# Peptides against a protein of PDB entry 5KEZ, part 36

Target 1, 320 residues: chain A of PDB entry 5KEZ
Amino acid sequence: NVAIYNPFRPWWERYQPVSYKLCTRSGNEDEFRNMVTRCNNVGVRIYVDAVINHMCGNAVSAGTSSTCGSYFNPGSRDFPAVPYSGWDFNDGKCKTGSGDIENYNDATQVRDCRLTGLLDLALEKDYVRSKIAEYMNHLIDIGVAGFRLDASKHMWPGDIKAILDKLHNLNSNWFPAGSKPFIYQEVIDLGGEPIKSSDYFGNGRVTEFKYGAKLGTVIRKWNGEKMSYLKNWGEGWGFVPSDRALVFVDNHDNQRGHGAGGASILTFWDARLYKMAVGFMLAHPYGFTRVMSSYRWPRQFQNGNDVNDWVGPPNNNGVI

## One batch from the design tools (peptide; aimed at target 1 W11 T116 R256)

Design b2_p17_6_s3 (made by RFdiffusion4, then SolubleMPNN; from b2_p17_6, 13 letters changed; failed a check: the pose's geometry)
Amino acid sequence: MVEGIDWPEPGSTGGGA

Design b2_p17_6_s4 (made by RFdiffusion4, then SolubleMPNN; from b2_p17_6, 11 letters changed; failed a check: the pose's geometry)
Amino acid sequence: SVSGIFYPEPGSSGGWA

Design b2_p17_7 (made by RFdiffusion4)
Pose (drawn by RFdiffusion4):
Structure b2_p17_7 (pose): chain A 320 residues (1-320), chain P 17 residues (1-17)
Amino acid sequence: as target 1 above (320 residues)
Amino acid sequence: SSNAAWNQWNAYKASMS
């Protein structure tokens, strides 16, 4: 991923890929393989955050400011370490004047245009789907059990299916024959938009962002909500079917207060109420549960938004 | 621009509103 130095090494630089080499601030390929093997050998599975909708920002300076030193040039669309060229991006397919996503009532541009200027991969091309599949198959053979598909709303459900069609079964040393990767797709669907999370049920589960937003408001006793109203918690509140939901109280993004749910999202900063919300979630049968494990940063709210929400993991001059 | 990452991040947060 791009090594971003202003601001200093933000957590979200990891969502701007430069190549598919397994080489990050978290470690190299040997350390990654070692982790996956050790965890599988004690029965704990690894799920990978797959960033496949885009490469890095179109305005990022060319050079080798990358976590493995790989060269890249966003202005010329050259990512030779993969390799990707300008033919591999949606510049000619997007219809907005800016080339970015401008209107979320238009389902087409949400898919074909650049998400906040991030170079949008042409996922309809077999070559691009093959390069992504090669990356995910490398992970599958190492032994990962599934994937979180980042920014799934900005990918066509069919393109995702075409990529998944190319995946190996899970490593037969640890998983039964014919096992398939666990897929959960990040789609923020609070209603009122043309894209529905149900559009993605063919590919795997989806993140249910309504879950934590509603639970936070209820536990905080905001907006007239009471815990007694949780008697019909689940699809009774308009959530996706339980067998398609990945649920959580907060995630790494919206724990910073700017996300789906804003200030209602309970986090470790609100430890007393947070424990209660996690407890309710873990006790209730709805959904497959994910628990957040975080790091502290110097929060500094100005106008209800944290100007330090970009701060990366604890580090000494960028070394985690 | 040296502030390109800042502009991108702010745009991301604005899109979340």

Design b2_p17_7_s1 (made by RFdiffusion4, then SolubleMPNN; from b2_p17_7, 9 letters changed)
Fold by OpenDDE base, seed 2:
Structure b2_p17_7_s1 (fold): chain B 320 residues (1-320), chain A 17 residues (1-17)
Amino acid sequence: as target 1 above (320 residues)
Amino acid sequence: SSDAYTEQYNKYVASLK
């Protein structure tokens, strides 16, 4: 991915890929393979956060400022380490003036235009699908158990399916023969927009963002909410079917709320309430649960916003 | 996916009833 130095190596640089090489701040491919093997041998499975909707931002300077030193040129859409070229992006397909998503009520824009300037891959092309599948299959062959698909809301479900149909079975050294990778898709559906979580049920589980948001209000006793109201928690609260839901109290994004925008979300910063929420989540039989393991950073609030929300995990001069 | 995306998410949360 792109190495960003202003701010200094933020967490979100990981979501601006320039190649599919397993060479990042976390280590190289050999180190990753070693980790996967050691984890699998003790029954801990690995799921990769796969960034397949886009490459890096269109405004990033060309060069070799990347975690593996690979050259890239956003201006010319040149990513030779894949390789991708200008033919592999949706520049001509997006019809907005800026090239970015401008209206989230237009599903076509949401899928075909750039997410906050991130170069949008033409996932309709078999070449692009195959390059992504090769990346994911390499991980599967190493021994990962599945994937979180980043920014799934911004990909057509059919394109995702086409990629998933190219995937290998899981590595039989650790998984039963014929096992399929576990897929969960990040889709932010809080209502009010045309794209729905149900559009993606055919590909795997989806994130249920209503879960943490609503649970936060209840635990905080906002708006007269009571714990007793959780009696029909799950589908009774309008959430997706349990067998399609991946649930969580917080994630890396909403943990970094900007004041009022994410105020309901409980995090480790509110330790007592957070433990209550996580405990309830683990005890209640709804969805596939995910527990956050995070870190503290030096928060600095200005006008209700943490100006240090970019801070990544503890590191030594950028090396994790 | 980015800092800007996180900001967008916060806007979504703020719109919750």
Scores: peptide ipSAE 0.027, ipTM 0.688, DockQ to the pose 0.122
OpenDDE base, seeds 1, 3, 4, 5: peptide ipSAE 0.027, 0.024, 0.025, 0.026; ipTM 0.653, 0.647, 0.640, 0.686; seed 4 fails the geometry check

Design b2_p17_7_s2 (made by RFdiffusion4, then SolubleMPNN; from b2_p17_7, 8 letters changed)
Fold by OpenDDE base, seed 1:
Structure b2_p17_7_s2 (fold): chain B 320 residues (1-320), chain A 17 residues (1-17)
Amino acid sequence: as target 1 above (320 residues)
Amino acid sequence: SSNAYTDQYNKYRASLK
């Protein structure tokens, strides 16, 4: 991914890829292989956060300022480490004046235009699908068990399906023959927009962002909400079917106060309430549960906003 | 129109401060 130095190596640089090389501040490919092997050997499975909707931001300077030193040029849409060129992006499909998503009530913009300037890949192209599948298959062959598909809301479900259809079965060294990768898709659906979580049920599970948002309000006792109201928690609250839901109290985005769910989201910063929420999530039989493991950073609020919400995870390999 | 939560959710991913 791109190496951002202002602010200094933020967490979100990880979501601006310039190649599909396994070479980041978290480690190199050999270290990743080693981890996957060790984890699999004790029954711990690995699911990769796969960024396949886009490459880096259009305003990032061209050059070799990336975690693996790969050259890239956002201005010309040149990513030779893949390789991608100008033909592999949706610049010609997006009809907005800015090239960015301007109206989230327009599903075509949401999927064909740039997400906050991130260069939008043309996933309708078999070439692009194949390059992504190659990346994911490489991970599958290493021994990962599945994927979180980042920014799935911004990809056409059919394009995702086409990519998934190219995926290998899981590595038979650790998984039963014929096993398929576990897929869950990040889709922010809090209602009010044309794109729905149900659009993606055919590809795998989807993130249920209403879960953390609503649970937060209940645990916080907002608007007179009571724990007793959670008796029919799940489908009874209008959430997606349990067998399609991946649920969580918080994620890395909304943990920073600017994600889906708003201020209701509980985090480790509110330790007591957070433990209650996580405990309830693990105890109640709805959806596939995900528990957050994060880190503390020096929060500094100015006008209600944490000016340090960019701070990345602790790291001691400053070379990359 | 935009979705405030979605916009805020992703606003940092391409930011260059």
Scores: peptide ipSAE 0.062, ipTM 0.778, DockQ to the pose 0.104
OpenDDE base, seeds 2, 3, 4, 5: peptide ipSAE 0.032, 0.052, 0.031, 0.028; ipTM 0.722, 0.736, 0.724, 0.720; seed 3 fails the geometry check

Design b2_p17_7_s3 (made by RFdiffusion4, then SolubleMPNN; from b2_p17_7, 9 letters changed)
Fold by OpenDDE base, seed 5:
Structure b2_p17_7_s3 (fold): chain B 320 residues (1-320), chain A 17 residues (1-17)
Amino acid sequence: as target 1 above (320 residues)
Amino acid sequence: SANAATDQYNKYVESLK
């Protein structure tokens, strides 16, 4: 991915890929393979956060400032390490003036335009699908158990399906023959937008962001909410079907307090309430549960926003 | 997906509440 130095190596640089090489601040491919093997050998399965909607930001300077030194040129849409070229992006399909998503009530913009400047891959193209599938299949062959599909809201469900149909069975060294990768898709659906979580049920599970938002409100006792109201927690609260839901109290984005649940989201910063929420989540049968493991950073609020929300995990001058 | 510019999206999501 792109190496960002202003701010200094933010956590979100990882979501700006320039290649599908397994060579990042977390380690190289050999180290990753070793980790996957060791985890699988003790029954711990690995699910990769797969960034397949886009490449890096359009405003990033061309060059070799990347975690594996691969050359890239956002301006010309040149990513030779894949390779991708200008033919592999949705620039011509997006009809907004900026080339970015401008109206989230327009599903076509949400899926065909750039997410905050991130170069949007033309996932309708078989070539692009194949390159992504090759990346994911390489991971499957290494021994991963499945994937979180980042920014699924910004991809057409059919394009995702086409990619998934190209995937290998899981590695038979650790999984039963014929096993399929476990797929869960990040879709922020709090209502009010045309894109719905149900659009993606055919591809696998989806994130249920209403879960953390509503649970936070209840645990915080906001708006007169009571724990007793949780008797019909799950589908009774308007959530997606349990067998399609991946649930969580917080994630890396909404933990930082300005999206997908807002102030209702409980985090480790409110330790007691957070433990209550996580405990409830783990005790309740609704959905597939995900527990967050995060870190403390020096929060500095200005006008209600943490100006240090970019701070990544503990590191030594950028080295994790 | 995330970067510094995602604030606009996050603010939009909040406005839907």
Scores: peptide ipSAE 0.041, ipTM 0.735, DockQ to the pose 0.154
OpenDDE base, seeds 1, 2, 3, 4: peptide ipSAE 0.025, 0.026, 0.028, 0.028; ipTM 0.677, 0.675, 0.712, 0.703

Design b2_p17_7_s4 (made by RFdiffusion4, then SolubleMPNN; from b2_p17_7, 7 letters changed)
Fold by OpenDDE base, seed 5:
Structure b2_p17_7_s4 (fold): chain B 320 residues (1-320), chain A 17 residues (1-17)
Amino acid sequence: as target 1 above (320 residues)
Amino acid sequence: SSNAAQDQYNKYVASLK
């Protein structure tokens, strides 16, 4: 991915890929392979956060400022380490003046235009699908158990399906023969927009962002909400079917104050309430649960916004 | 919608250099 130095190595640089090389601040491919092996050997499975909707931002300077030193040129859509070229992006497909998503009520824009400048891959192209599948298959062959698909809301479900159809079975060294990768898709659906979580049920599980938002409201006792109202928690609260839901109290985005769910989201910053929420989540059978493990950063609020929400995990001068 | 605004905010941060 791109290496960002202003601010200094933010967490979100991870979501601006320039190649599919397993060479980042987390380590190199050999180290990753070693970690996956060690984890699998003790029954801990690895699920990769796969960024396949886009490459880096269109405004990032061309050059070799990337975690593995790969050259890239956003201006010309040149990512030779893949390789991608201008033919592999949706620039001509997006009809907005800016090339960015301008109207989230237009599903076509949401899928075909750039997510805040992030170069949008032409996932309708078999070449692009194949390059992504090769990346994911490499991970599968290493021994990962599945994937979180980042920004799934911004990809056509059919394009995702086409990629998933190219995936190998899981590595039989650790998984039963014929096992399929576990897929969960990040889709922010709090209602009010044309894109729905249900659009993606055919590809795997989806994130249920209503879970953390509503649970936070209840635990905080906002709007007169009571714990007793949780008797029909799950589908009774309008959530997706349990077998399609991946649930969580918070994630890395909404932990930083302006993600899906707003201020209702509970985090480790609210230790007591957070423990209550996580405890409830783990005790309740609804959905596939995900527990957050995060870090403390020096929050600095200005006009209600944490200006340090970019801060990445603890590091030594950029080295994790 | 609030959802759209939050999406834009989250990914706007990601687009910074």
Scores: peptide ipSAE 0.036, ipTM 0.757, DockQ to the pose 0.151
OpenDDE base, seeds 1, 2, 3, 4: peptide ipSAE 0.035, 0.033, 0.038, 0.031; ipTM 0.715, 0.690, 0.756, 0.716; seed 3 fails the geometry check

Design b2_p17_8 (made by RFdiffusion4)
Pose (drawn by RFdiffusion4):
Structure b2_p17_8 (pose): chain A 320 residues (1-320), chain P 17 residues (1-17)
Amino acid sequence: as target 1 above (320 residues)
Amino acid sequence: SAALDRWRAGNAAMYAP
């Protein structure tokens, strides 16, 4: 991923890929393989955050400011370490004047245009789908059990299916024959938009962002909500079917207060209420549960938004 | 920074009502 130095090494630089080499601030390929093997050998699975909608920002300076030193040039669309060229991006397919996503009532541009200027991969091309599949198969054979598909709303459900069609079964040393990767797709669907999370049920589960937003408001006793109203918690509140939901109280993004749910999202900063919300979630049968494990940063709210929400993991001059 | 501003512009767009 791009090594971003202003601001200093933000957590979200990891969502701007430069290549598919397994080489990050978290470690190299040997350390990654070692982790996956050791965890599988004690029965704990690894799920990978797959960033496949885009490469890095179009305005990022060319050079080798990358976590493995790989060269890249966003202006010329050259990512030779993969390799990707200008033919591999949606510049000619997007119809907005800016080339970015401008209107979320237009389902097409949400898919074909750049998400905040991030170079949008042409996922309809077999070559691009093959390069992504090669990356995910490398991970599957190492022994990962599934994937979180980042920014799934900005990918066509069919393109995702075409990529998944190319995946191996899970490593037969640890998983039964014919096992398939666990897929959960990150789609923020609070209603009122043309894209529905149900559009993605063919591919795997989806993140149910309504879950934590509603639970936070209820536990905080905001907006007239009471815990007694949780008697019909689940699809009774308009959530996706339980067998398609990945649920959580907060995630790494919206724990910073700017996300789906804003200030209602309970986090470790609100420890007393947070424990209650996590407890309710873990006790209730709805969904497959994910628990957050975080790091502290110097929060500094100005106008309800944290100007330090970009701060990366604890580090000594960028080393985690 | 420009990278930060760009990112926050995305937040504003994605989480708009």

Design b2_p17_8_s1 (made by RFdiffusion4, then SolubleMPNN; from b2_p17_8, 11 letters changed)
Fold by OpenDDE base, seed 1:
Structure b2_p17_8_s1 (fold): chain B 320 residues (1-320), chain A 17 residues (1-17)
Amino acid sequence: as target 1 above (320 residues)
Amino acid sequence: SAYKERLDAGVKLLYRK
């Protein structure tokens, strides 16, 4: 991914890829292989956060300022380490003046335009699908058990399906023959927009963001909410079917969120309430549960916003 | 809704900071 130095190596630089090389501040490919093997050998499975919707931001300077030293040029859409060129992006499909998503009530913009300037890959192209599948298959062959598909809301479900159809079965050294990768898709659907979580049910599980938001409200006792109201928690609260839901109290994004929605999210910063929420989540049968493991950073609030919400995970291993 | 917009806006803006 791109190496961002202002601010200094933020967490979100990890979501701006310039190649599919396994070479980041978290380690190199050999170290990753080693971890996957050791984990699999004791029954711990690995699921990769796969960023396949986009490459880096359009405004990032061209050069070799990346975690693995790969050259890239956002201006010309040149990512030779893949390789991608200008033909592999949705610049021609996006009809907005800026090239960015401007109206989230327009599904075509949400999927064909750039998310906050991130160069949007043309996933309709078989070439692009194949390059992504090759990346994911490489991980499958290493021994990962599945994937979180980042920014799935911004990809057409059919394009995702086309990629998934190219995936290998899981590595038979650790998984039963014929096992398929576990897929869950990040789709932010709190209602009110045309793109629905149900659009993605055919590809795998989806993130249920209503879960953490509503649970936070209840645990915080906002608006007179009571724990007794959780009697029909799950589908009874309008959530997606349990067998399609991946549930969580917080994630790295909404942990740093603000406003009405962000404020309801419980995090480790509110330790007591957070433990209650996580405990309830783990005890309740609804959905496939994910527990957050995060880190503390020096929060600094200015006008209600944490100006240090960019701070990345601690790193002292010297890897760029 | 205002609730959703704020949540989504907050998430999306994280990539710009």
Scores: peptide ipSAE 0.029, ipTM 0.713, DockQ to the pose 0.083
OpenDDE base, seeds 2, 3, 4, 5: peptide ipSAE 0.026, 0.028, 0.030, 0.026; ipTM 0.695, 0.703, 0.698, 0.686; seeds 3, 4 fail the geometry check

Design b2_p17_8_s2 (made by RFdiffusion4, then SolubleMPNN; from b2_p17_8, 12 letters changed)
Fold by OpenDDE base, seed 2:
Structure b2_p17_8_s2 (fold): chain B 320 residues (1-320), chain A 17 residues (1-17)
Amino acid sequence: as target 1 above (320 residues)
Amino acid sequence: SALKDAHDKGIKLLYSK
């Protein structure tokens, strides 16, 4: 991915890929393979956060400032380490003036235009699908158990399916023969937009962002809500079917106060309430649960916004 | 919509810089 130095190595640089090389701040491919093996051998499975909707931001300077030193040129859409070229992006397909998503009520824009300037891959192209599948298959062959598909609402469900149809079975050294990768898709659906979580049920589980948002309001006792109202928690609250839901109290985005759910989201910063929420989530039989493991950073609020929300995990001069 | 407003505020903090 792109190596960003201003601010200094932010967490979100991870979501600006310039290649599919397993060479990042976390280590190289051999180290990753070793980790996957060690984890699998003790029954811990690995699920990769797969960034396949886009490459890096259009405004990033060309060069070799990347975690593996690969050259890239956002301006010319040149990513030779893949390789991608100008033919592999949706620049001509997006019809907005900026090239970015301008109207989230327009499903076509949401899927064909750039998410906050991130170069949008032409996932309708078999070439692009194949390059992504090759990346994911390499991970499967290493021994990962499945994937979180980042920014899934920004991809057409059919394009996702086409990629998934190219995937190998899981590595039989650790998984039963014929096992399929576990797929969950990040889809932010709090209502009010044309893209629905149900559009993606055919591809795998989906993130249920209503879960953390609503649970936060209840535990915070906002709007007169009470814990007793959680009696029919889950589908009774309008959430997606349990067998399609990936649930969580917070994630890396909304933990920083700018993601789906807003100020209602409970985090480790409110330790007592957070423990209540996580405990409830783990105890209640709804959805596939995900527990957040995070870190403290030096928050600095200006006008209600944390100007240090970019801070990544603890590191030694950029090395994690 | 409320969700749109969240998007406008950077609901997904994936800066292009």
Scores: peptide ipSAE 0.051, ipTM 0.758, DockQ to the pose 0.086
OpenDDE base, seeds 1, 3, 4, 5: peptide ipSAE 0.028, 0.055, 0.037, 0.051; ipTM 0.728, 0.757, 0.737, 0.755; seed 3 fails the geometry check

Design b2_p17_8_s3 (made by RFdiffusion4, then SolubleMPNN; from b2_p17_8, 9 letters changed)
Fold by OpenDDE base, seed 3:
Structure b2_p17_8_s3 (fold): chain B 320 residues (1-320), chain A 17 residues (1-17)
Amino acid sequence: as target 1 above (320 residues)
Amino acid sequence: SALRDRYDAGVKLLYAK
């Protein structure tokens, strides 16, 4: 991914890929392979956060400022380490003046235009699908158990399916023969927008962002809500079917205050309430649960916004 | 959601200077 130095090595640089090479702030491919092996050997499975909707931001300077040293040129859509070129992006398909998503009520824009300047891959192309599949299959062959598909809301479900149909079975050294990768898709659906979580049920589980949002209001006792109201928690609260839901109290985005769920989201900053929420989540049968592991950072609020919400995990000069 | 989108805009658009 792009190495960002202003601000200094933010967490979100990981979501601006310039290649599919497994060399990042966390280590190189050999170290990753070693980690996956060690984890699998003790029954801990690895699920990769796969950023496949886009490459880096269109305004990032060309060069070799990347975690693996690969050259890239956002301006010309040149990512030779893949390789991608201008033919592999949706620039010509997006009809907005800016090239970015301007109207989230337009599903076509949401899928075909750039997410906040991130170069949008043409996932309709078999070439692009194949490059992504090769990346994911490499990970599968290493021994990962599945994937979180980042920014799934911004990809056509059919394109995702086409990629998934190219995937190998899981590595038989650790998984039963014929096992398929576990897929969960990040789709933010709090209602009111045309893209629905149900659009993605056919590909795997989806994130249920209503879970953390609503649980937060209940635990906080906002709007007169009571714990007793959780008696029909899950589908009874309008959530997606349990077998399609991946649930969580918070994630890295909404932990920082501006993600889906708003101020209701509970985080480790409110330790007692957070533990209550996480405990409830783990005890309740609804959905597939995910627990957040995070870190403290020096929050500085200005006009209601944390100006340090970019801060990544503890690191040594950018290396984790 | 609008909140998510605003957050993304605030974070992902912070390109290196």
Scores: peptide ipSAE 0.040, ipTM 0.774, DockQ to the pose 0.107
OpenDDE base, seeds 1, 2, 4, 5: peptide ipSAE 0.034, 0.033, 0.034, 0.036; ipTM 0.753, 0.749, 0.695, 0.701; seed 2 fails the geometry check

Design b2_p17_8_s4 (made by RFdiffusion4, then SolubleMPNN; from b2_p17_8, 10 letters changed)
Fold by OpenDDE base, seed 2:
Structure b2_p17_8_s4 (fold): chain B 320 residues (1-320), chain A 17 residues (1-17)
Amino acid sequence: as target 1 above (320 residues)
Amino acid sequence: SAFRDRLDAGVKLLYRK
């Protein structure tokens, strides 16, 4: 991915890929392979956060400022380490003036235009699908158990399906022969927009963002909410079917959204309430559960915004 | 909703530039 130095190595640089090389601040491919092996050997499975909707931001300077030193040029859509070129992006398909998503009520924009400037891959192209599949298959062959698909609402479900159809079975050294990768898709659907979580049920599980949002309001006792109202928690609250849901109290994004309308989300910053929420989630049978392991950072609020919300995990001069 | 907008569009705008 791109190496960002202003601010200094933010967490979100990881979501701006310039290649599919397993070479990041977390380590190199050999180290990753070693970790996967060690984890699998003790029954801990690895699921990769796969960023396949886009490459890096269109405004990032060309050069070799990347975690593996690969050259890239966002301006010319040149990513030779893949390789991708201008033919592999949706620039011509997006019809907005900016090239970015401007209206989230337009499903076509949401999927064909750039997510906040991130160069949008043409996932309709078999070439692009194959390059992504090669990346994911390499991970599968290493021994990962599945994937979180980042920014899934910004990809056409059929394009995702086409990629998934190219995937290998899981590594038989650790998984039963014929096992398929576990897929869960990040889809932010809190209602009110045309793109629905149900559009993606055919590809795997989806993130249920209503879960953390609503649980937060209940535990915080907002709007007269009571714990007793959780009697029909799950589908009774309008959530997706349990067998399609991946549930969580917070994630890395909404953990940083407290002051901007996401104040209902419980995080480790409110330790007591957070423990209650996580405990409830783990005790309740609804959905496939995910527990967040995060870190403290020096929050500094200015005009209601944390100016340090970019801070990544503890590191030594950029080295994790 | 404002909450939806924050998490859907707002968060992505803030953190993925």
Scores: peptide ipSAE 0.040, ipTM 0.759, DockQ to the pose 0.089
OpenDDE base, seeds 1, 3, 4, 5: peptide ipSAE 0.037, 0.035, 0.034, 0.035; ipTM 0.746, 0.738, 0.731, 0.739

